# Peptides against a protein of PDB entry 4JHK: the designs that were tried, part 29

Target 1, 212 residues: chain A of PDB entry 4JHK
Amino acid sequence: EDYKIQSFDLETQKLLKTALKDPGSVDLEKVSSVIVDQSLKDQVFSREAGRICYTIVQAEAKQTNGSVFRRNLLNRLQQEFKAREETRKRSTQEWVCLVSFICNIFDYLKVNNMPMVALVHPVYDCLFRLAQSDALKNEEEVDCLVLQLHRIGDQLEKMNVQLMDELFNLLRDGFLLQEDLSSMGRLLLLEILEFRAGGWKLSDTAQKYYYS

## One batch from the design tools (peptide; aimed at target 1 L77)

Design b2_p13_8_s4 (made by RFdiffusion4, then SolubleMPNN; from b2_p13_8, 8 letters changed)
Fold by OpenDDE base, seed 3:
Structure b2_p13_8_s4 (fold): chain B 212 residues (1-212), chain A 13 residues (1-13)
Amino acid sequence: as target 1 above (212 residues)
Amino acid sequence: SLEKLDQEILESL
């Protein structure tokens, strides 16, 4: 299986490749730190990071029946989540990377082939923060919000439909009532409203209109 | 179990 890790130097790439195949032969705390640090800087990598993390977790479980990597990963995630407001104040880019990372961990890191229940409220908390008026006026935050809802919205709704209804009430209000949205932000909100209304699906014609 | 461990780690989230 091929993993997109070209953004790392050669030495780190070797470390990650070894962790994927033989996790017992590397420092899994170091591996988790490298993955989290890069995910907080590169939103594109955050998607791949979820897949990489899942593979390492499975490999370690099979090799030693251990969970050292996942423990270190989730501990770091907890620390970053607790500091999310300070992160947002310091850097919008780092904040949206954090949200993307949390959502991708939710998407890929399954327990008994099911989403981690413990991540449901933290994910919703992040999405609700992005749905506030001060965030909706920032196109970078709207991009992040809409992207995550496209990726995991259907899964989140299955976990808690009431929270999803409340979230989309805020998005509808933002679309209809907020005056300082960017043109692209307003377009993205309309698209995601239609996406959910269509059962988390979008026609090819509509997709071309919104994203081409 | 792995599920119990995850719940313990993420209880404060």
Scores: peptide ipSAE 0.052, ipTM 0.735, DockQ to the pose 0.744
OpenDDE base, seeds 1, 2, 4, 5: peptide ipSAE 0.028, 0.043, 0.041, 0.031; ipTM 0.683, 0.724, 0.722, 0.712; seeds 2, 5 fail the geometry check

## One batch from the design tools (peptide; aimed at target 1 V117 L119)

Design b2_p14_3 (made by RFdiffusion4)
Pose (drawn by RFdiffusion4):
Structure b2_p14_3 (pose): chain A 212 residues (1-212), chain P 14 residues (1-14)
Amino acid sequence: as target 1 above (212 residues)
Amino acid sequence: SAHADALLERDADS
């Protein structure tokens, strides 16, 4: 019900609500463009845009059996994904938004009730980037890393365990060895190590230790 | 790269 589009221009809200019901009546290329554009600019929308993207993808399949919107969306995201390092230099905020959005799409948009394999390596590419020492020194990026691991970390490991293993080595390494990792960064990494070791669930006692 | 592109277009056409 709530796609979290309050950040949008009033005209665009109408455009988006229209695409949900009658995709054939709207420019799906323009629609995908305004969604990707806004997703890089607003944090709440970046971690929730998957719901509206899925609803539209399903509406097109139902109405016209088409997947034009899905296509425009994936190709536009691929372009942002390819330019991820440049976007990170320009704005850490935009970068964490891109990762949040790509991961939200991996979570929501399924292909025959299965995850899109097309996004497995790109998502790991993003999370490995966050696990680097120059990214871990920023609590903003560590926050982004652990958000994705909480939400799709389990699904991702099923698709590829080798990558998740090597990724968590970088997490342990940064935890023990890195000195400019902050107190909050340390709490976040420790919680995620326990989270994964526990099978991607938060124990009652960890809930008490880490969170208010 | 070509393999990843094929996977993308395959899922995009789903």

Design b2_p14_3_s1 (made by RFdiffusion4, then SolubleMPNN; from b2_p14_3, 10 letters changed)
Fold by OpenDDE base, seed 4:
Structure b2_p14_3_s1 (fold): chain B 212 residues (1-212), chain A 14 residues (1-14)
Amino acid sequence: as target 1 above (212 residues)
Amino acid sequence: MEEQEKLLEEEANA
């Protein structure tokens, strides 16, 4: 299986490839740091990062029955999460990358085929932050919010339907009441409201309508 | 679920 790691320099690519095949032969703390750092810069990579992380976790478990990589990854993730407000103030781009990364880790890094329970509240906290009025006026944040809900909304709802209801109450209020939404932002909110109402499904026709 | 949560929280805070 090929992984999209072309954004890294050749030395780092080699490190990652080795971690994927022989995790016991590399510094897994360094590997986790590299992945997190890049995920905070590149939202597209953050999606791939989830898959990469899962593969490394599985490889380490099989090779040494260890969990060094996962522990380091989660520790770094916790640190970034705690600093999320400062990150948002500094850079909207880094903030949405952080949210994307956390959501993608939630999506891919399963434990016994189940989502990591420890990530449920952090993910919701990030999405709730994106659903606040000061964030909804920023199209970049709305894009991130809607994208994550499309990817993991159904899984998150299964973990806590009450939080999902509360989140979508905010989104509905934003759609109906907030005046400084962009036209596209408003359209995206409407689409995601309909998406959940339809059981986290959207017809191909509707998909093209909202995202054409 | 509770046991999984405990273990994962410990890992996240290690």
Scores: peptide ipSAE 0.030, ipTM 0.656, DockQ to the pose 0.264
OpenDDE base, seeds 1, 2, 3, 5: peptide ipSAE 0.028, 0.028, 0.028, 0.025; ipTM 0.666, 0.667, 0.652, 0.625; seed 3 fails the geometry check

Design b2_p14_3_s2 (made by RFdiffusion4, then SolubleMPNN; from b2_p14_3, 7 letters changed)
Fold by OpenDDE base, seed 4:
Structure b2_p14_3_s2 (fold): chain B 212 residues (1-212), chain A 14 residues (1-14)
Amino acid sequence: as target 1 above (212 residues)
Amino acid sequence: SAEEEALLEQEANA
């Protein structure tokens, strides 16, 4: 299986490749740090990062029955989560990368083939933050919100439908009542409302309309 | 929020 790690230097690529195959032979704390750092800079990578992380976790478990990587990863994630408001104030780009990363970890890093329950509320908290009026006026944040809901909305709803209902109430209100939304932002909100209403699915026609 | 953070910490340390 190929992983999209070409954005790293060759030494780091080698480190990551080794971690994927023989996690016991590398510094897994360093590996986790590298992955998190890059995920906070590149939202596209954050998607791949989730998959990479899961693979490393599984490889370590199989090799040594250890969880060093996961522990370090989650500790770092917690630190970033705690600082999320500061991150948002500093850089919208870093903030949306953080959200994307957390969501992708939720998506890929399964425990016993189930989502990590501990990540449910943190994920929702991030999404609720993106659903606030001050965030909805920023197209970059709306893009992030909608993207994550497309990716993991169905899974999140299964974990807590009440929170999802509350979230979408905010999105509906934003769509209907908020005046300073961009045209694209409003369109995206409408699309995601429709997406959930359709059972987290879109018709091909709708897909083309919203994203072509 | 504090409770949410605590849950993540607990999982990280498990």
Scores: peptide ipSAE 0.031, ipTM 0.688, DockQ to the pose 0.523
OpenDDE base, seeds 1, 2, 3, 5: peptide ipSAE 0.027, 0.028, 0.030, 0.029; ipTM 0.682, 0.681, 0.685, 0.681; seed 2 fails the geometry check

Design b2_p14_3_s3 (made by RFdiffusion4, then SolubleMPNN; from b2_p14_3, 10 letters changed)
Fold by OpenDDE base, seed 4:
Structure b2_p14_3_s3 (fold): chain B 212 residues (1-212), chain A 14 residues (1-14)
Amino acid sequence: as target 1 above (212 residues)
Amino acid sequence: DELEQKLLEEEANA
């Protein structure tokens, strides 16, 4: 199985590859820090980070029955989440990377094949922040919002349908009432509204209509 | 918040 770690330098790539196969031979705190740091810089990687993290967690559990990596990862995740507003103010790019990372962790780092309940509210908090008027006017944030909803929206809804309804009320209002949306942003909002209305599914034809 | 603690607790109970 291939992991998207091209954004790392060669030394770090070796570190990650070793962590994936022999986690006991590396500093797992360092590994977790490297993953989070890169996830904040590269959204492509942040999208993949959950899968990588899950693999490392499983490898460590199998090898040593340990959970050092997961503990460090979750600790760092909490720190970044707490600082999310400051991150957003500093860099929209880092902010959307953070959201992508958190959503990816939610998607892949499951407990007994179920989403971690503790991540539900943090994920929704991030998505609600992206759904505010000041965020909807930024196409980069809209892209992130819609992307995450495509990936994990159905799972999130199963965890809390009321929050999902509230979120999509904001998206509907943004689509209809907000004047400073980009044309693409407005199109994306419409698409995601239809996507959920269709049971979190979209035909290939519709997909091409909105994204081609 | 207490995300780490909640997550760890959830995993321990799994």
Scores: peptide ipSAE 0.037, ipTM 0.712, DockQ to the pose 0.385
OpenDDE base, seeds 1, 2, 3, 5: peptide ipSAE 0.032, 0.033, 0.035, 0.032; ipTM 0.712, 0.706, 0.715, 0.708; seeds 1, 3 fail the geometry check

Design b2_p14_3_s4 (made by RFdiffusion4, then SolubleMPNN; from b2_p14_3, 6 letters changed)
Fold by OpenDDE base, seed 3:
Structure b2_p14_3_s4 (fold): chain B 212 residues (1-212), chain A 14 residues (1-14)
Amino acid sequence: as target 1 above (212 residues)
Amino acid sequence: SAEEQALLEADANA
């Protein structure tokens, strides 16, 4: 297995690699902290972080039947989630990284091969926040919103179709009624509306049109 | 809020 951890220094890379194979030999609290910290700074890494976290959870369960890593991970995420409005105020970039990471944890960190039910509302809460008028005018937040919906929208809908309908009502209203959207933001909203309408699928032609 | 406690509950139910 190959994991994309080039952004870390060599010492930290070694720590992560060891955690992936022999979690009992490392400080799992430290490992979780490193992963969360980097995910809050690099949205691209958050996707890989999901896979890494899943692998560590599985390795620890197999090795000791423990869940120390998962506990530390989720506790840290809970702290960040509670402070999400403050984070958004301080840094849009950190806010979208937080949302991205929570969504990726939902996507990868499954229990008995099923999504964690308890994560559904927190994920929707983040997406609803991104769908508010004050967020839709910021292209960086729209990018994040649309990206997450592409990645986990179909799974989220299966968990709660009512919330998804409500979310997309806001997105349709934003597309149709909000005047201060960026050109790219408006394009992205249209694309995601079409994406869901097509059963969370997009033709190659349409994909090329929106994402050249 | 209920949402703020959900992550902890996720761990408990896993």
Scores: peptide ipSAE 0.045, ipTM 0.743, DockQ to the pose 0.432
OpenDDE base, seeds 1, 2, 4, 5: peptide ipSAE 0.027, 0.049, 0.028, 0.028; ipTM 0.682, 0.756, 0.683, 0.688; seeds 2, 4 fail the geometry check

Design b2_p14_4 (made by RFdiffusion4)
Pose (drawn by RFdiffusion4):
Structure b2_p14_4 (pose): chain A 212 residues (1-212), chain P 14 residues (1-14)
Amino acid sequence: as target 1 above (212 residues)
Amino acid sequence: DELDELIETDLANA
């Protein structure tokens, strides 16, 4: 029900609500463009846009059996994904938004009730980038890393365990060895090590230790 | 590229 589009221009809110009901009546290319554009600019929307994207994808399949919107969205995201390092240099805020959005799409947009394999390696590419020492020194990026691991970390491991294993080696390495990792960064990494070791769940006691 | 092929495959399967 709540797609979290309050950050949008009033005219665009109408455009988006229209695409949910009557996709054929609207420019789905323009619609996907305004969604990707806003997703890189607003944090709340980047971690929630998947709901509205899914609703539109299903609406098109139902109405016209088409997947034009899905296509425009995936190709535009692929372009942002390819430019991820440049975007990270320009704005850490935009980069963590891109990652949150890509990961939200991996969570919501399914293909025959299965995850899109097209996004498996790209998501690991993003999380490995966050696990690097130049990224871990920024609590903003560590926060982004652990958000994705909480949300889709389990699904991702099923698609590819080898990558998740090597990724968590970098997490342990940064935890033990890195010195400019902050206190908050340490708390976040320790919690995610326990989270994964526990089968991607938060124990009652960890809940008490880590969170208010 | 490989990612294009995978996206096209997912789209065909959708």

Design b2_p14_4_s1 (made by RFdiffusion4, then SolubleMPNN; from b2_p14_4, 6 letters changed)
Fold by OpenDDE base, seed 4:
Order: sequence, then C-alpha cells, then structure tokens
Structure b2_p14_4_s1 (fold): chain B 212 residues (1-212), chain A 14 residues (1-14)
Amino acid sequence: as target 1 above (212 residues)
Amino acid sequence: SELDKLIDEDLAAF
C-alpha cells in the first residue's frame, strides 16, 4: 500500500516506511513523535496519519506482540489533549489539527474491529468545545467541527447517542440564536443538522448546494 | 478483552 508521506524529508520517509514493514527494527517512540508532530501542523495529513498509525500498530502486534508504538502514540495524544485549552489560545490552527488528529485516531485505530472506548469521551469533549459560542464564531473551528462530524459522527453516535443529542442541541441553538456566526458558518451548521437528520447521509443535490 | 483493558489503562487520564 502507498502512504502519503512525501511531505517528510527522505530520512523520515525511510523511517516511516521501515516502521510500516518492520517495526521492530526502528525506534517506535521516534516514529510516533514525528507522526504526532506533523499531524499537529497539517490537518490534511491527520487522515493519513490515522491509517499509518493503524498499520504500524498491527505490524508490531503481529511481529513481536508488542504495543510500544501505540503506547507512545496514545501517551502523547493524552498530553496534547490535556493542554488543549492552552493550545487553542495559542493557535486556532494547531487546535483544529489536534481535534482532527484525535478524531482520525478514533476512526482508524480499532481494537477487534471496534472503536477504542477510552477515546469516546475525549472526542466528544473536543467536539463540545468546538460547539461553544466562542468557537462557533470562528469559521476555522466550525469547518473542523463539521468535517469531523461528517467523518466519524455516525460511529461516535453508536458509542453514545445521548452525548450526540446534547451536542446537536448546542449546534441547533448556535444556528438559531447566535448572532455573530459567519454566513458560511451558519450554512455549515444547517448542513450538518440536516446531515444527521438524514441518517448521516447527504443527497447529491444537497452536497452540491452546501459544498459547490 | 484484555487488550481493551490495557488500552483503557493507558488512556485513564482522558
């Protein structure tokens, strides 16, 4: 399989490729570090990062029955999550990258083909933070929120429908009552409300309307 | 599973 790692230097690319094929021959702590660091800078990479992480986890498990990579990855993720409010204040871009990365880890890093239960509340916490009034006024945060809900909303709802209902109550209230939303932000909130109402599906015509 | 338990322990601080 091909992985989109061309944004890294050649040495790092070699490291990642080796980790994917022979994880026991590389420093998996270093591998996890470079993946997390890049994911916190590039939201587009976050999706690929999730897939890469899953592959490395599976490869290490099969090769040595080890979990060094996963442990380092999740420990780093936990550290970043704990500091999320400070990250948000420092850089909106880094904050949305963090949220995107956590959501993509939830999406790809399955255990026995199931989501990690321990990640459910952290993911919701991030999404709830994006759904607060001070975040909804920022189009970059709204974009992130809506993107994650499009990607993992259906899976996340299956884990806890009550929290999803509470989240969407906030989004509905934001759409209806908040005065300082951008026109695009308001449109995106409406779209995601309709998306969930339609069973996490959007018709082709609606897709063109909201995202053309 | 036992693996799930270990993972949950790693993420207990979340």
Scores: peptide ipSAE 0.034, ipTM 0.701, DockQ to the pose 0.151
OpenDDE base, seeds 1, 2, 3, 5: peptide ipSAE 0.033, 0.034, 0.033, 0.030; ipTM 0.702, 0.704, 0.701, 0.697

Design b2_p14_4_s2 (made by RFdiffusion4, then SolubleMPNN; from b2_p14_4, 5 letters changed)
Fold by OpenDDE base, seed 3:
Structure b2_p14_4_s2 (fold): chain B 212 residues (1-212), chain A 14 residues (1-14)
Amino acid sequence: as target 1 above (212 residues)
Amino acid sequence: SELDKLIEEDLENF
């Protein structure tokens, strides 16, 4: 029942808590805007944002059989996705926050315990963009790519194994052939290659080697 | 489900 929303001011925290309990009593467009804005600034918040969004969607569905929050959320997400190249040009940090957010929405905003099919290709599009040579040379983008694959890679593969194979071909080529990777970037690519090969899990020995 | 259809429609512009 506890949500990590301490990064917001007290008034906004109250707004979010009210939305979670009684979504019909608040401006759900404003709530969605607040969540998206913060998710585009703070990658750590994105994971909690996904869980919060799921809870609000469920609460509104039960209360009014409505989908105002979800519609506003997804419309804003579509706008940000369409502008992703401009965002990347302006700020790598905002770009990786956007990718993190869309991946966490994919992870948490499920119906009948199934992911939204319409998000599969957009998620892959983001991951493929991070797997291009101009992105792999940036450690911040590699961090984001590897983090998302750790979180949702197994789910994405179940949705489309062919795209996952193509993605990992790019990652393999980056690891083997790209000359301007950072040492940490190269290490992370090797780790994620091993992670998938091991059935989307790491042994205790591998975990210590890569992350201790 | 009907809810699934509504969700997919919300994402039609992705």
Scores: peptide ipSAE 0.029, ipTM 0.666, DockQ to the pose 0.119
OpenDDE base, seeds 1, 2, 4, 5: peptide ipSAE 0.028, 0.025, 0.027, 0.024; ipTM 0.666, 0.658, 0.672, 0.662

Design b2_p14_4_s3 (made by RFdiffusion4, then SolubleMPNN; from b2_p14_4, 5 letters changed)
Fold by OpenDDE base, seed 2:
Structure b2_p14_4_s3 (fold): chain B 212 residues (1-212), chain A 14 residues (1-14)
Amino acid sequence: as target 1 above (212 residues)
Amino acid sequence: DELDKLIDADLAAF
């Protein structure tokens, strides 16, 4: 597989590549830190980060039956999650990157082909935060919310349909009642409402209508 | 199963 790590310097690229192939030969704490740091800056990378993380976890498990990388990764993720409100206050961009990263870790870092149960509530917490009125008025946050729901909404619902119902009640109310939504934000909320109502599926035509 | 438990432990503070 090819991993999108061109944004890193050559030394870091080498580090990551080595971690993917021979995790026992590198400082996996450093690797985890690098991945998290970049994921908090680049939302595009955050999805790739999920794949990278999963691969490293699998490689380490296979090579040494170890879990050093996973432990460090999750510890760092936990730290960032705890500080999420401060992050949001400091930088909306970093906040949505954090949410994206957490969601992508949920999506990719599976155990026995199943999502981590421990991440379900943290993910929902992030999405619920994005669904609050003060966040819905920010198009960047709405973009993030809708993107994540498109990516992992079906999986999340399977884990806890009650929370998903509650979340979408908020989104519906936001769409209908909140006055300071951007035009695009309102459109995106409508789209995601329809997306779920359609069983987390949308025709190509409909998708183009909302995202063109 | 065991791996899942370890992961849950790592995420206990969430």
Scores: peptide ipSAE 0.035, ipTM 0.719, DockQ to the pose 0.149
OpenDDE base, seeds 1, 3, 4, 5: peptide ipSAE 0.035, 0.033, 0.031, 0.031; ipTM 0.711, 0.712, 0.699, 0.709

Design b2_p14_4_s4 (made by RFdiffusion4, then SolubleMPNN; from b2_p14_4, 5 letters changed)
Fold by OpenDDE base, seed 3:
Structure b2_p14_4_s4 (fold): chain B 212 residues (1-212), chain A 14 residues (1-14)
Amino acid sequence: as target 1 above (212 residues)
Amino acid sequence: SELDELIEEDLKAF
């Protein structure tokens, strides 16, 4: 199976490939740190990172019935989540990378093909933060919010429909009432409102209208 | 399952 890790140097690529095949032969704390660090810099990588993390977790469980990698990964994620407001203050780019990474871990790191219940509220907390007025005026944060809802919105709604209703009330109010949205931000909010209303599905015609 | 419990325990600080 191919993984998109060409952005790393050759030594790190070898480390990751070895972790995927034989996790017991590498320093799994170092592997987790490398993955988290890159995910906090590159939002595009975060999706592949989720898939890589799932594979390593499964490989370690099968090999030794251990959870060293998962424990280190989740501990680091908890640390970054707790510091999320300081991260947002320092760098919008790092903040949206953090949100993207948390959402992709939710999407890929499943047990018995089910999302981890403990991640539901943290994910919603991040999305609610992006839905506040001070975040909606920043197009980079709106891009992140809408992207995550496209990827995991249907799964999140199944876990807690009440929170999803509350979130979309904020998005509706932002679309209708907030005056300092960018033109693209306003368009993206309308698109995601229609996306959910259509059962988390967008027609080809609508897709071209919003993204062509 | 035991694995589920371990994962939830790892995330208890969230």
Scores: peptide ipSAE 0.033, ipTM 0.691, DockQ to the pose 0.119
OpenDDE base, seeds 1, 2, 4, 5: peptide ipSAE 0.031, 0.029, 0.028, 0.025; ipTM 0.684, 0.677, 0.665, 0.670; seed 4 fails the geometry check

Design b2_p14_5 (made by RFdiffusion4)
Pose (drawn by RFdiffusion4):
Structure b2_p14_5 (pose): chain A 212 residues (1-212), chain P 14 residues (1-14)
Amino acid sequence: as target 1 above (212 residues)
Amino acid sequence: AAAEEATQVALWSS
């Protein structure tokens, strides 16, 4: 019900609500463009846009059996994904938004009730980037890393365990060895190590230790 | 769906 589109221009809110019911009536290329655009600019929308994208994808399949919107969305995201390092230099905020959005799409948009394999390596590419020492020194990026691991970390490991293993080595390495990792960064990494070791679930006691 | 997904895999791997 709530797609979290309050950040949008009033005209665009109408465009988006229309695409949900009657995709054929709207420019799906323009629709995908305004969604990707806004997703890089607003944090709340970046971690929630998957809902509205899925609803539109399903609406098009139902109405016209088409997947034009899905296609425009994936190709535009691929372009942002390819430019990820440049976007990170320009704005850490936009970069964590891109990662949140890509991971939200991996979570919501399914292909025959299965995850899109097309996004497996790209998501690992993003999380490995966050696990680097120049990214871990920024609590903003550590926060982004652990958000994705909480949400889709389990699904991702099923698709590829080798990558998740090597990724968590970087997490242990940064935890033990890195000195400019902050206190909050340490708490976040420790919680995620326990989270994964526990089978991607938060124990009652860890809940008490880490969170208010 | 499967064909489109294969296309997307190829695109994203390039």

Design b2_p14_5_s1 (made by RFdiffusion4, then SolubleMPNN; from b2_p14_5, 9 letters changed)
Fold by OpenDDE base, seed 2:
Structure b2_p14_5_s1 (fold): chain B 212 residues (1-212), chain A 14 residues (1-14)
Amino acid sequence: as target 1 above (212 residues)
Amino acid sequence: DEKEEEELLKLFSS
């Protein structure tokens, strides 16, 4: 299995590779910190980070029946989540990276092959924040919102359909009523509305239309 | 694991 960790220096790459295979031989707190730090800077990596985290969690569980990595990871994630408004204020890019990372952890880090219940509300909180008027006017935030809903919307809905209904009420209102949406933002909102209405799937033709 | 879920829930419920 290949992991995209080229963005790290060689020493860190070695650390991560070791963590993936022999987690008991490395400082898993450090590993978690490195992963989170990079995920907060790079949305592309944040997707990979979910897979990496899952692998490390599984490896540690198998090796020592431990959960040191997961604990440290989630503790750090909690810290970042709590500070999310400050992060958003400081940097939209860091904010959307944070959301992406949380969503990717939700997607990959599962318990008994099911999403962690503990992450459901945090994920929804992030998505609801992105669905507010002050966020919808920012195309970068809309991009993030729509991307995450494409990735985990179906799973998230299964966890709480009522919250999903509420979220999409906001999105419909934004699409219909908000004046300062970009053309692309409005298009993306329409697409995601149709995406859910179609059972969280679009035809290849429709996908090409909206994202070509 | 239910116990694990409960423990994890505490992380984001505070």
Scores: peptide ipSAE 0.043, ipTM 0.751, DockQ to the pose 0.812
OpenDDE base, seeds 1, 3, 4, 5: peptide ipSAE 0.040, 0.042, 0.043, 0.040; ipTM 0.743, 0.749, 0.743, 0.746

Design b2_p14_5_s2 (made by RFdiffusion4, then SolubleMPNN; from b2_p14_5, 10 letters changed)
Fold by OpenDDE base, seed 1:
Structure b2_p14_5_s2 (fold): chain B 212 residues (1-212), chain A 14 residues (1-14)
Amino acid sequence: as target 1 above (212 residues)
Amino acid sequence: DLKEEEEFLKLFQS
């Protein structure tokens, strides 16, 4: 299977490829660290990272019935989550990468084809933070928020519709009342409001209007 | 907050 790992050096690519096929032969703590580090730098990679992580977890479970990779991955993820406000203060880019990574782990790293229940509130916490007024004025944060809701909003709502209602109340208020939204930010908020209202689906007409 | 962090810790037992 093809995994997008071209951003890594050749040695690291080899490490990752080996982890995907023969996880018992590599340092899985190192592998997890490499994946998290890159995901915090590259939001695009964070999407692929979720798929990679799931594959490694399954491979290790099958090969040795082990969970070394998952343990190290989640430990690191929790550390980053706990420090999320400090990260946001330091770097908006790293912050949105962190949110993207957490959301993608939620999307891909499932148990018995079901989302990890323990990630629901942490994910919502991140999205609620992005929905605050100080974040909505930053287009980079709005981009992240809307992107994640497009990817996992339907799944999150199934886990907790009340939180989703509360989140979208904030988004509606931001769209209607917040003064310092960018034009694109306001457009994105309107689109995501319509997206949910349409059952987490975008009509062809709306697709052309917002993204053509 | 602490509540979300506590729930996140449940991942280690899963």
Scores: peptide ipSAE 0.056, ipTM 0.723, DockQ to the pose 0.131
OpenDDE base, seeds 2, 3, 4, 5: peptide ipSAE 0.048, 0.036, 0.046, 0.044; ipTM 0.716, 0.706, 0.712, 0.712

